# Designs tried in a protein design run: peptides against a protein of PDB entry 3OGK. Part 54

Target 1, 307 residues: chain A of PDB entry 3OGK
Amino acid sequence: ATPDRLSRRFPNLRSLKLKGKPRAAMFNLIPENWGGYVTPWVTEISNNLRQLKSVHFRRMIVSDLDLDRLAKARADDLETLKLDKCSGFTTDGLLSIVTHCRKIKTLLMEESSFSEKDGKWLHELAQHNTSLEVLNFYMTEFAKISPKDLETIARNCRSLVSVKVGDFEILELVGFFKAAANLEEFCGGSLNEDIGMPEKYMNLVFPRKLCRLGLSYMGPNEMPILFPFAAQIRKLDLLYALLETEDHCTLIQKCPNLEVLETRNVIGDRGLEVLAQYCKQLKRLRIERGADEQGMEDEEGLVSQRG

## One batch from the design tools (peptide; made by RFdiffusion4, then SolubleMPNN)

Design b1_p13_2_s2 (from b1_p13_2, 10 letters changed)
Fold by OpenDDE base, seed 2:
Structure b1_p13_2_s2 (fold): chain B 307 residues (1-307), chain A 13 residues (1-13)
Amino acid sequence: as target 1 above (307 residues)
Amino acid sequence: SSRVKRLRSVNYR
């Protein structure tokens, strides 16, 4: 469809989702510069889609100018912006969004590629937004943002229910977790082994309503931090956990209410058996090939036709 | 430590 055709057919459109690249892009078979530019769509949104409150761009090229135009055109009417696996923008574009769209509820840039100039966008969001429900910059590399701004967001946004972040040291998020009283979902962070302090994470307190979780780099030594609330876990993202087959078995056994599991082949047939035995509420299982699986000849770490 | 090896997850998503 062309932008002009869309606006003519649906002048009162409230939600728009555009996909620019085929799934083949997932395998790096398509050049990074391949894909739809959002520019013509942003122009159409600005001119003709006055009821639009939700925008989802997936695998598209997005410039700072595009974001600035979108921000100014929709302002506080924009409730959702998802830059899903997009590229071409910088943090200046994000700053424009959060500056002009002060009532944004969902901001996502998961797996997007961007140039990071500063952390001002998150600071601006922290200073002025009280509406945020979902913040997702999972699988991104922000080095200039502050965990304190994330804490401020949690304090000010009472409806904040889902936060997915990059590689923040999890201990830097203690204040965030304390402030995020209604948080139901958390993904990301970084659990770092310290040989000298094996229990450095044992006192980590999670939000009481947390039930969807994916901690990056969680190993068997850190896994026990989940045990106090494992029974309330409904979704686990173990794609970036450092758990072996036996660790999976241990954790799964403690999560009888698990509905969604995302993990790697390391779960093995044994892990799948344990999953079937203990997780009767399971609705979705996603198993991906991990890079580490090429070296682990452990027969137990492979999902076969039996699993 | 072996844990610092960023699992280059091929994001199949």
Scores: peptide ipSAE 0.030, ipTM 0.716, DockQ to the pose 0.371
Fold by OpenDDE base, seed 4:
Structure b1_p13_2_s2 (fold): chain B 307 residues (1-307), chain A 13 residues (1-13)
Amino acid sequence: as target 1 above (307 residues)
Amino acid sequence: SSRVKRLRSVNYR
């Protein structure tokens, strides 16, 4: 499909999702006219798709100019922007989005690759937005954003229900969790082992409605922080947890209402047996092959054809 | 246990 054909056929389009080429192709081969650039689509949105409130770009090349044009064209009518596994922009482009689209409800840049200039975009979002429901920059590398801005967002956005972040130290998010009273989903952060403070995370207080969770680098020593609310967990992302097979078994047994599990092969056949036994409401299981699984001494640390 | 690398799945085909 071409942008012009789409707008002519569907002038009242409210939601648009575009998929580019696989990420490997985007970084290795950028031919001039492969259809991976959002520019022609942004032009069409600006000119002819005036009712568009939701935009999802997946595996596309997005420039700051593209984001600026989109932001100005849709302004407060833009409710959703998802830059899913995109590349080519900087934080200046994000700043333009949050500056002009002050009523945005969903902002996603999960797994996107970008140049980070500063943390102004998150600060601007914190200062002016009260509409956010979903914020997702999971599996990104921000070093210049402030967890305090995230806390401000939580305080000001009463409808905030899902937040996925990069490698923030979890203890820096205590204020965020306290402010995010309606939060149902959290992914990311960083749990860091400290020999001098082995129980530094034991007093973490999570939002009371939290039921979808994925804490990065959570090991067996930190896992007990979930036990008080494990029965209300509906989704677990354990892809970046540091849990062994038996740790998976322990946690799964405590999550009888689990509906979605994402994990690595380390769950093993044993973990899958436990999952089947205790999680009768399971709807979706995703098992990924971990890069670190080659060399695991645990014979049960692999999912076989039995699993 | 080694820190799990957040590998940006280049290969999520």
Scores: peptide ipSAE 0.028, ipTM 0.701, DockQ to the pose 0.263; fails the geometry check
Fold by OpenDDE base, seed 3:
Structure b1_p13_2_s2 (fold): chain B 307 residues (1-307), chain A 13 residues (1-13)
Amino acid sequence: as target 1 above (307 residues)
Amino acid sequence: SSRVKRLRSVNYR
C-alpha cells in the first residue's frame, strides 16, 4: 500500500506496522530503495493520521529528521515506537523522540544500527518519563548510556514490566533490579566469567515478578542463579546462553511452568525429550542453528527428526 | 569484539 491510500481508507488508524525488504542481518546489508525509507510514511502520519499512537518500523531506513518529525507530530499521543532492525538514525533522533513523546509506553530499537553520539536520550527518558512499560534495545551497541539512568527509569516508571538491554555488565544493574519492582521480563546484559571469582553472580537479586528471562553468556556456572525462581519462569531465551545439552536438561527440569523456549540446536533430541517430559505448558519452541554446533563432538547436540 | 558480533557468531538468524 501507499501512504496516501492508507490514510484515505483508514483515517482513524491507531496502529501502523511497516516492513521493509529483508536484509542479511549478519552483514548489515541494507537495501537502499525508496520503499525502505520511512519518510513518506512519517509525512502521512504527520498530516493525516491524527489518532496514530503506535508505530512499528521493521527493517526500514529512518533518519533523525524522520524521528524528529514523528516526535513533534504525535508528541504525548505516541504510546509505542518500535524501530525493529532499522538503520539510518543517530542518538539525536532518539533524543527527539523521548523529549517530545514524554508519555511513551513502549520504546524499542532491537537490532537497529545507528550512530551513537552520546547517552542523552536515555538520560532525558529517565528525567521525564513515568509511563514507560517496555524498553528494548536488545542486540544494540550502546557504549555511552548509563546504568544509573536505567535505574532511574525503573524507579520512576512503576508500570515498567519488560526491559531488554545490550551489553551491560549484570553487576552494574543491581540497582536497576532493586528498583524495578514490577519487572516481569529481562533480556540481555553480560555475564562475564571470572575464574578468580566463580560465585560473583550468586548473590544477584532479581525482581520478584520476573518470569521471562534471557541472560546473555550465561554458562553452567551462572545458571544456578535462576534456580530459586525457576518454577515461576514462563519464558526463557537461551539463544545466547553458553549451555550445552546437559545444561539445558538441568535447567528445563527446574522450569515446569515454561511456556516459551528459544534456544539453539545444542538442546538436541535429548533436551527436547526432557522438555516434553517436564514442560507440559509449553506453547512455543524456537530452535535456531548456532555457529558453534559444527564443532561439537557430542552427537546429542543435534536436533533430528526424532526429537 | 562487540557484543553484537559475539552474539552473531553464536547464532545464525
Scores: peptide ipSAE 0.028, ipTM 0.720, DockQ to the pose 0.382
Fold by OpenDDE base, seed 1:
Structure b1_p13_2_s2 (fold): chain B 307 residues (1-307), chain A 13 residues (1-13)
Amino acid sequence: as target 1 above (307 residues)
Amino acid sequence: SSRVKRLRSVNYR
């Protein structure tokens, strides 16, 4: 489909999801004419899709100019922007979005590649947005954003239910967690083992409604911080946890209401048996082969055809 | 990217 055909057919379109070509597009391996760029779509959105509230770009090339045009064209009517595995923009583009789209409810940049100029975009979002429900920059590398701005967002956005972040030190998010009273989902952060302070994270207080969780770099020493509310956990992302097979078994046994599990093959056949035994409400299971596990195959840490 | 995080997780082991 071409942008112009879409607007002519569906002038009242409220939601648009565009999927670019496979990962090759993110690496500029595909010429512009192969539909990897959002520019012609942004032009069409700006001119002809006046009721569009939700935009989802997946694996597309997005420039700052594209974001600026989109932001100005849709302004406060834009409720959802998802830059899912996109590339080509900087934080200036993000700044434009949050500056002009002050009522945005969902902002996602998960796995996008961008140039970070500053942390102004998150600060601007913190200063002016009260509508945010979902913020997701999971698996991104922001070094210039402030945890304090995230806390401010939590204080101001009463409907904030899902936040996924990059490598924030979890202890820097204490204020955020305290403020985010309605938060149901959290992914990311960074748990950093301190041999000299094994109890470093034991006093971490999570939002009371938290039930979907994925803490990055969570090892067996940090895992016990989940035990007080493990029974209410419905989704676990363990893809970036540092748990062995036995650790998986321990945690899974404490999560009888688990509905979604994402993990690596380190769970093993044993972990899958435990999962089947204790997690009767499981709806979705994702097992990835870790690049790291290709060489560190504990016999118990492999999912075979048996499991 | 998921790859970068995977590499980081490996480095923390």
Scores: peptide ipSAE 0.030, ipTM 0.714, DockQ to the pose 0.117; fails the geometry check

Design b1_p13_2_s3 (from b1_p13_2, 10 letters changed)
Fold by OpenDDE base, seed 3:
Structure b1_p13_2_s3 (fold): chain B 307 residues (1-307), chain A 13 residues (1-13)
Amino acid sequence: as target 1 above (307 residues)
Amino acid sequence: SERRKRLLSVNYR
């Protein structure tokens, strides 16, 4: 629908999700001249959707001005903002959101492309927000944000249950994990091998309620850190783990309550057999082909028609 | 993401 049609039909709308590049059947729902820009929607939100508390933009162009307008229009009424695979903004736009929307509960910018000016947005969020439940900047590239701010967020936001981050060294997040007492989901970070200190991660303490997990670059040497709570794991993201087929089998056998698995083709038919044997509660399975596996056509770490 | 997939290598370690 067009923004004006939406607001006329649903003036009390609380949740809005927009997708860029609609399918052919949806082509006439958005004027061509709008392209993938959120601007006309933000204008309509500001003027006519005064009860809107949740906004999800997927694959849309979002400017700092759009974010600023949205932030000021909805202010503390905005509970959820998801910039899913969006582009066109900078961290200044994010700063505006967290500055004006002090009671935001969900902030997502997963796989969004942006220009990073500074780390002020996360600092501002840390300093003033106590409502946050979900923070997700998974698969983004932030170099100027501080793990300390993430720790502060965990300390101040007692309802924080899901956090997905970029390339933080996991050891820099020790304070965060200690503070995030109610955290159920964590994805991202970076596990880095240290030949001189092979057990550098063995003493990591995870939040007690953690059950959805995806650690980037987790290899077989680090995998044992999950074993103490593997039985409570419900979701695993192994897309960016450095596990071979046998490693998958080892881990999966220890996760009898696994409901969601995301991994690469390296799991192989053997891994799928083990999964079927040990994970009877599995609801969703995602298998992707990784770039590292493109040249390994003859290896056993492939899913065939048998899987 | 595709970008992240490209960064992943079996020989990362």
Scores: peptide ipSAE 0.034, ipTM 0.751, DockQ to the pose 0.105
Fold by OpenDDE base, seed 2:
Parts: sequence; C-alpha cells; structure tokens
Structure b1_p13_2_s3 (fold): chain B 307 residues (1-307), chain A 13 residues (1-13)
Amino acid sequence: as target 1 above (307 residues)
Amino acid sequence: SERRKRLLSVNYR
C-alpha cells in the first residue's frame, strides 16, 4: 500500500503499523540502509490522518525532521509511538516528540540506533508527562540520560505499568522502583558482580505488582533477589541473564505461575524437564542460541530432542 | 554493557 491509498481508504485510521524490512534482515542478510523511509507516511499522517493516535514503525529510517513533523501534526492526540528497530534519528527527534506530545502513553525505541546528543528528551518527559503507561528503550545505548528523570516519571505517571531500559546500574534505580508503585513489568538494567560485596543487591525492593521481569546480567549470586516474589512472576526474560543450567532449574522451581519464559540454550534438557514439572501455566517458551553456548561441551547446557 | 547484550543476542542488529 502507498500512503495516499491508505488515507483515502481509511481517513479515520487510529492506529498504523509499518514494517520496512523483512525478517531476513535479522540475520544480517539485508543492508541496514534498506527498508524505507517514513517520510512519505509522516507527510500523509500530517495531512490526512487526523484521528491517528498510534504509530508503530518497525525497521524503518526515521529522521529528526520526520519525528518533528509527526509530533507537531498529532501533538497531544498521539498516544503511542513505537520506533521499533529504527534508525536515522537523534535525541533531538525524541525531544520534539515528548515536547509536543505531552499526553503520550507509550513510547518505545527498543533496539533502535540513534545519535545521542543529550538527555534532554527524558528530562522533558519527566517534567511534563503524567500519562505514560509504557516506556521502552530496551537494548539501546543511552549514556546521557538520568536515572533521576526515570524516578520522576514513575512518581508523576501513576499508570506506568511497563518500563524497559538500557544498562542502568540497578542500584541507581532504587528510587525509581520505590516510586513506580503500579509497575508490573521491568526489563533491562545492569547487575554488576562485586566480589567484595556479594550481597549488594539483596536489599533491593521491587514494586509489589511486578510480575514480568528481565534483569540484564543477573547471575546466580543476584538471582536470590527474585525469590521473595518468584511465585508471582508470570514472565521471565533470561536472554541476557548469566545463569547456568542449574541456576535455571533453581529459579524455575520457584516460579510455579510462570506463563512466558524467554531464555538461551543453556537451559538445557534438564531445565526443560524442570520447567515441565513446575510450571504448569506455561503458555510460551522461547529458546535462543546465545554466543556463550558456542562450543559448550556440557550436554546439560544444550536443548536436544529429548527436552 | 550493550555490547555484551549484542554478543548474547542472535537477532541483534
């Protein structure tokens, strides 16, 4: 479909999702600069899609100018913006979005590549938004944003239920977790092993409603921080955890209400057996082959047809 | 780091 054809057929469209690259691009088979620009679509949105409140761009080229145009065109009517695996923009574009779209509920830029100029976009969001429900910049490289702004967002946005972040030190998010009283999902952060202080994370207090979780770099020493609320966990993302097969078994046994598990091949046949035994509510299982499993000789760390 | 995440992810771009 072309932008003009879409608007003519559906002038009252409220939600739009565009995909620029095929799934084959995930395997580095297609150049990064291929996939299409959002520019003609943003033009059409600005001119003809006056009721559009949700925009999802996946694997597309998005410029700051595109974001600025979109922001000004939809303003407070824009409730959802997802820049899913997009590229071509800077934090200036994000600043424009949060400046003009003050009632945005969902802001996602997961796995997007961008040029980071400053942390003003998150600060602006913290200062003016009270509507956020979902904030997701998982698998991004923001170095200039402040955990304090994230805390402010949590304090001001009472409907905030899902937050996924990059490599914030988890201890810097203590204030955020305290403020995010209604948070149900958290992914990201960074757990850093400290041999001199092995229990530095044991006093972490998570939001009471937290049930979907993926802590980056969580190892066996940090894993016990989940035990107090493991029974309420419904979704675990262990893709970026540093757990061995036995660690998986230990954790899974404590999560009888687990519905979704995402992990690596390290779970092994043994982990799958434990999963089947203890997690009777499981609805979805995703297993990926991580780089750390490359060359692993331990068969317990491999998923076979037996599992 | 994000680099570490990229190494672990099979579908990271």
Scores: peptide ipSAE 0.034, ipTM 0.749, DockQ to the pose 0.410
Fold by OpenDDE base, seed 1:
Structure b1_p13_2_s3 (fold): chain B 307 residues (1-307), chain A 13 residues (1-13)
Amino acid sequence: as target 1 above (307 residues)
Amino acid sequence: SERRKRLLSVNYR
């Protein structure tokens, strides 16, 4: 399909999802000239797709100029922007989006590669947006954004239900969690083990409606913080948790209402047996091969064909 | 993400 053909066929298009060619996991292995530029599509959106409110780019090359054009063209009509595993932009492009699209409900940059210039984009979002429902910069590295801005967003956006972040220290998000009264999903953060203070996270208070969760670097010492509300957990992202097979078994048996589990091969056949025993509502299971497989002490930390 | 997987690998060393 070409942009011009799309607009001719569907001049009233409200939602567009574009997927680039399959990419290697590492962006540096992909030539820049392979195609997959959003520029022609952004041009078409700007000129001819006047009702477009949702844009999802997956594995595409996106420049700051593209984002600026899109932002100005759609302005407050843009409700959803997903830059899913995209590359080529900087935080200046994000700033343009949040500056011009003040009623955006979903903003996603998950696994995108970008150059970080400053944290202004999140600050601008915090200062002016009250519509945000989903914010997702999971598996990104923002070093210049403030957790205070995230707290402000939570306070001002009453419909905020899903937030996925990078490697914020979880203790810096206490204010955010207190403000995010309607939050149902949280992924990311950083739990940093402190052998001298194993209980440093035990006083974390999570939003009451939280049921989809993925805390990065959560180990067995931190895992008990979930136990008070484990029965209400419906989705667990353990891809980046530091749990061994036994830890998986411990947690899974406390989550009888689990519907979605994402984890690594470390769950093992034993963990899968426990999952089958205790999680009768399970709908989706994702098991990835982790880089840690070769170093696991657990004899049963492998999923076989029996699992 | 391969990057995050590598970070996990480091944590298990």
Scores: peptide ipSAE 0.033, ipTM 0.743, DockQ to the pose 0.132; fails the geometry check
Fold by OpenDDE base, seed 5:
Structure b1_p13_2_s3 (fold): chain B 307 residues (1-307), chain A 13 residues (1-13)
Amino acid sequence: as target 1 above (307 residues)
Amino acid sequence: SERRKRLLSVNYR
């Protein structure tokens, strides 16, 4: 479909999802920098799609100018912006979005590549937004944003239910977790092992409603921090956890209400057996091949056809 | 992402 045809057919369109780069690109079959430009679509949105509240760009090229135009055109009417695996923009574009779209509820930049100029966009969001429900910059690299701004967002946005972040040190998010009283989902952060302080994370207090979780670099020493609320966990993202097969078994046994599990092949047939035994509510299982499997030929942590 | 997978591989060394 072309932008002009879309607006003519659906002038009252409220939600638009555009996909650029095909899924085959995940297998390096398509050049990494290949993607459709959103520019013609943004132009059409600005001119003709006056009821559009939700925009989802997946694997597209998005410039700061595109974001600025979109922001100014939709302003407080924009409720959802998802830049899913997009590229071509900087934090200036994000700043424009949060400056002009003060009632945005969902802001996603998951797996997007961008140039980071400063952390002003998150600061602006923290100071002016009270509507945010979902914030997701999972698997992104922001080095200039402040965890204090994330805390401010949690304090000001009472409907904040899902937050996925990059490589924040988890201890820097203590204030955020305390403020995020209605948070149900958290992914990301960074757990860093400290041989001198093995229990540095044991006093972490998570939001009471937290039931969907994925902590990056969580090892067996940190895993016990989940045990107090493991029974309420419904979704676990263990893709970036540092758990072995036995660790998976230990954790899974404590999560009888688990509905979604995402993990690596390290779970093994044994882990799958334990999963089947203890997690009767399981709806979705995603197993990815980890980089660890390429080097450790002899470890039992392989899912076979029997598993 | 492949980048995070690489980071994980480095930490296992």
Scores: peptide ipSAE 0.033, ipTM 0.738, DockQ to the pose 0.127

Design b1_p13_2_s4 (from b1_p13_2, 10 letters changed)
Fold by OpenDDE base, seed 3:
Structure b1_p13_2_s4 (fold): chain B 307 residues (1-307), chain A 13 residues (1-13)
Amino acid sequence: as target 1 above (307 residues)
Amino acid sequence: SEYRKRLLSVNYR
């Protein structure tokens, strides 16, 4: 489809999702410039899609100019922007979005590649937005943003239900968790083991409604922090956890209401058996091959065809 | 992400 054809057929379109380069492009099978620029779409949105409130770009090239044009064209009518695995922009583009789209409810840039100039975009969002429901910069690298701004967002956005972040130290998010009273989903952060302080994370207080989570680098020593509310957990992201097969079994047994599990091959056949036994409400299971598995050819943590 | 996969590989070493 072309932008022009879309606007002619659906002038009252409210939601648009565009997919750019297929996975084959990652293997140099498709030219870099193949249909991946959002520019012509942003132009069409600006001119002809005046009711558009939700935009999702997946695997596309997005410039700061594109974001600026989109921001100014849709302004407070833009409720959702998802930059899913996109590239080509900087934090200046994000700043433009949050500056002009002050009623945005969903902002996602998961796995996007960008140049970080400063942390102003998150600060601006914290200072002016009260509508945010979903914030997701999972699997991104921000070094210049402040956890204090995230706390401010939680305090000001009463409908905030899902937050996924990069490599924040979890202890820096204590204030955020206290403020985010309605938070149901949290992914990311960084748990850093301290041999000298084994109780470092034991006093973490999570939001009472939290039921979907994925804590990065969670090991068996940190895992018990989930036990008090494990029965209410519906989704677990263990892709970046440091759990072995037995640890998986321990945790899964405590999550009888689990609906979605994402993990690595380390779960093994044993973990899958435990999952089948204790998690009768499971709807989705994702198992990835971890980089750690390439060196562990002899470990029992492999999912066989029986699992 | 590839970045996190690399981080995990380092921690298991």
Scores: peptide ipSAE 0.034, ipTM 0.724, DockQ to the pose 0.139
Fold by OpenDDE base, seed 5:
Structure b1_p13_2_s4 (fold): chain B 307 residues (1-307), chain A 13 residues (1-13)
Amino acid sequence: as target 1 above (307 residues)
Amino acid sequence: SEYRKRLLSVNYR
């Protein structure tokens, strides 16, 4: 479809999802003729889609100018913006979005590639937003944003239920977890082993309603922090966990209400057997081939046709 | 551990 055709056919459109073409390389290298630029769509949104409140760009090229135009055009009417695996923008574009769209409920930039200029966008969001329900910059690299701003967001946004972040040290998020009373889902962060302080994460307190979880770099030493609420876990993202087969078995046995599991083939046939035995509510299982199998020594966990 | 962390840089497919 073309932007003009869409607006003519659906002038009252409230939700728009656009998908660009996937590439093996950086998305910003997509030629214009591949339909990867959001610019013509943003123009159409600004001019003709006056009821649009939800925008989802997947694998698109998005510039700061595009974001600025979108922000100003939709302002507080914009409730959802998802920059899903997008590229071409900087944090200035994000700043424009949060500055002008102060009632945004969902802000996603998962796996997007961007240039980080500063952490002002998150600070601005923290200072002025009380509507946020979903914040997702999972698998992104922000070095200039403040965990304190995330805490402020949690305190001010009482409907905040899902937060996925990048490389924050988990201990820096203690205040965030304490403030995020209604949080149901958390993914990301960074767990860092410290041989001199093996129990440094053991006193971590999670939100009481937390049931969907994925802690990056969680190893067997950190895994026990989940045990107190393992029975209420519905979804686990173990793709970036550092668990072996037996660790998977241990954790799975403690999660009888697990509905969704995402992990690597290190779970093995044994882990799958345990999963089948203990997780009767399982709805979806995603198994990825991990890079660790390509570069590390042999692990026990392999998923065969038997599993 | 740090070595493993560097290897776990996969994107969702």
Scores: peptide ipSAE 0.034, ipTM 0.713, DockQ to the pose 0.253
Fold by OpenDDE base, seed 4:
Structure b1_p13_2_s4 (fold): chain B 307 residues (1-307), chain A 13 residues (1-13)
Amino acid sequence: as target 1 above (307 residues)
Amino acid sequence: SEYRKRLLSVNYR
């Protein structure tokens, strides 16, 4: 689609932005020392910025020592820590954060690269935190953390409203979803095809307030699990869903209150047409496209000048 | 393969 065509379809849209983004493995493509080391900043925070409650590092190198210093310096005054696309630390650093900052409300490591030593950090968080509102380790690979700890967090943190995780099997999160009564946003997980159990996810129960959602590897067979609450969905992340153009059309038609959509080029011009027809409240649309999808023979699965 | 994607973002403010 062109900006003009998008404006005709969505007259309330006010801004358009084109940008380059690496693939999911984009972190590995970030130049060495990009963003720099956080050490000088942590030093400054520790020494002089003693009222600081929120820290957000993006694409920076963060060591365990940095995290330890930050944790001890701010302790329970630290409410927000975002390690956004950072690298250089291990789970020991995370352990220090959650050990010393027991009233942290937002903890984010989205798309960060780290060395995983154990799952102690999440366990410690589960054992001692009751303040958490946002937990986000989306697009990370934790293999040693326990879904049970996530459930404990949900049980103990009554203000928990947003959780984004890595590749947890969704069925392992049943207890978490049951406990997370106030959860409004969930992204991540892993939906896995089982030929022998085609409906293994049909009985999955989501939190009643859930309205922002992105299930990884969701295909057309799993998509119906959203239908009971599709009308209350405000944001969809379909970047890592396995939906074709027609699947997009099917889902979009069931989400009349959709405000934010993130998807790939596979939505196609047809999907955009359906989106304009059924989603009158849409405010933001993000479409990722690359060489892998630009070469598709199916024009319906492409966002072109027609869309 | 590892390569750069183009992202189209449309926002209402």
Scores: peptide ipSAE 0.016, ipTM 0.568, DockQ to the pose 0.102; fails the geometry check
Fold by OpenDDE base, seed 2:
Structure b1_p13_2_s4 (fold): chain B 307 residues (1-307), chain A 13 residues (1-13)
Amino acid sequence: as target 1 above (307 residues)
Amino acid sequence: SEYRKRLLSVNYR
């Protein structure tokens, strides 16, 4: 597909999803001669797609200039921007987006690669946005953003339901969780084990509606913080948890309403047996093989055909 | 910390 063909056929297009560098089951919408750049598409959006409110770029090259053009062209009409596994931009591009698109509802940069100049983009978002519903910079490396801005976003955006972040210390997000009264999904953060203070996280209070969760680096000592609301958990991301087979069994037994589980091979056949026994509502199961599996001493941390 | 995530993930970058 070409941008000009798209706009001619669908001048009233409201949602656009473009995929570059596809995997086997994916469709590449970008001609090879464009190198996966969004530039020609952004040009077309700016000129001819005046009703476009949702843009999803997957595995595309996106420059700051592209983001700036998109931001100015769509302004407050842009409700969704997903930079899904994209590259080529800096935080200046993000700043342009949040500066000009002040009614954006979904902002995603999950697994994107970028150059971080400062934390101004998140601050600007916190200062002016009240519409945000989904914020996702999961699996990114922001070091210059402030958890206080995240808290401000939670306070000001009453429709905020899903937040996925990088490696914020979870204790720095206490104010965020308190403010995010309607939050249903949270992924990321950083749990840092302290041998001298095993109860470091025990008094964490999560949003009452939280039912989709993935805490990074959660170990068996931190896992009990989930027990008070484990029965309401519907989706659990354990890909970046530090749980062994028996830990999985313990947690799974407490989540009878679990619908989606993502975890590593460490769950083992034992964990799968427990899952089958206790989680009758399970709809999706993702098991990945992490590099850390080779270093684990847990003999049951292997999924076989028995599981 | 991102290094730890990459160790746990198939999606190494």
Scores: peptide ipSAE 0.033, ipTM 0.724, DockQ to the pose 0.292; fails the geometry check

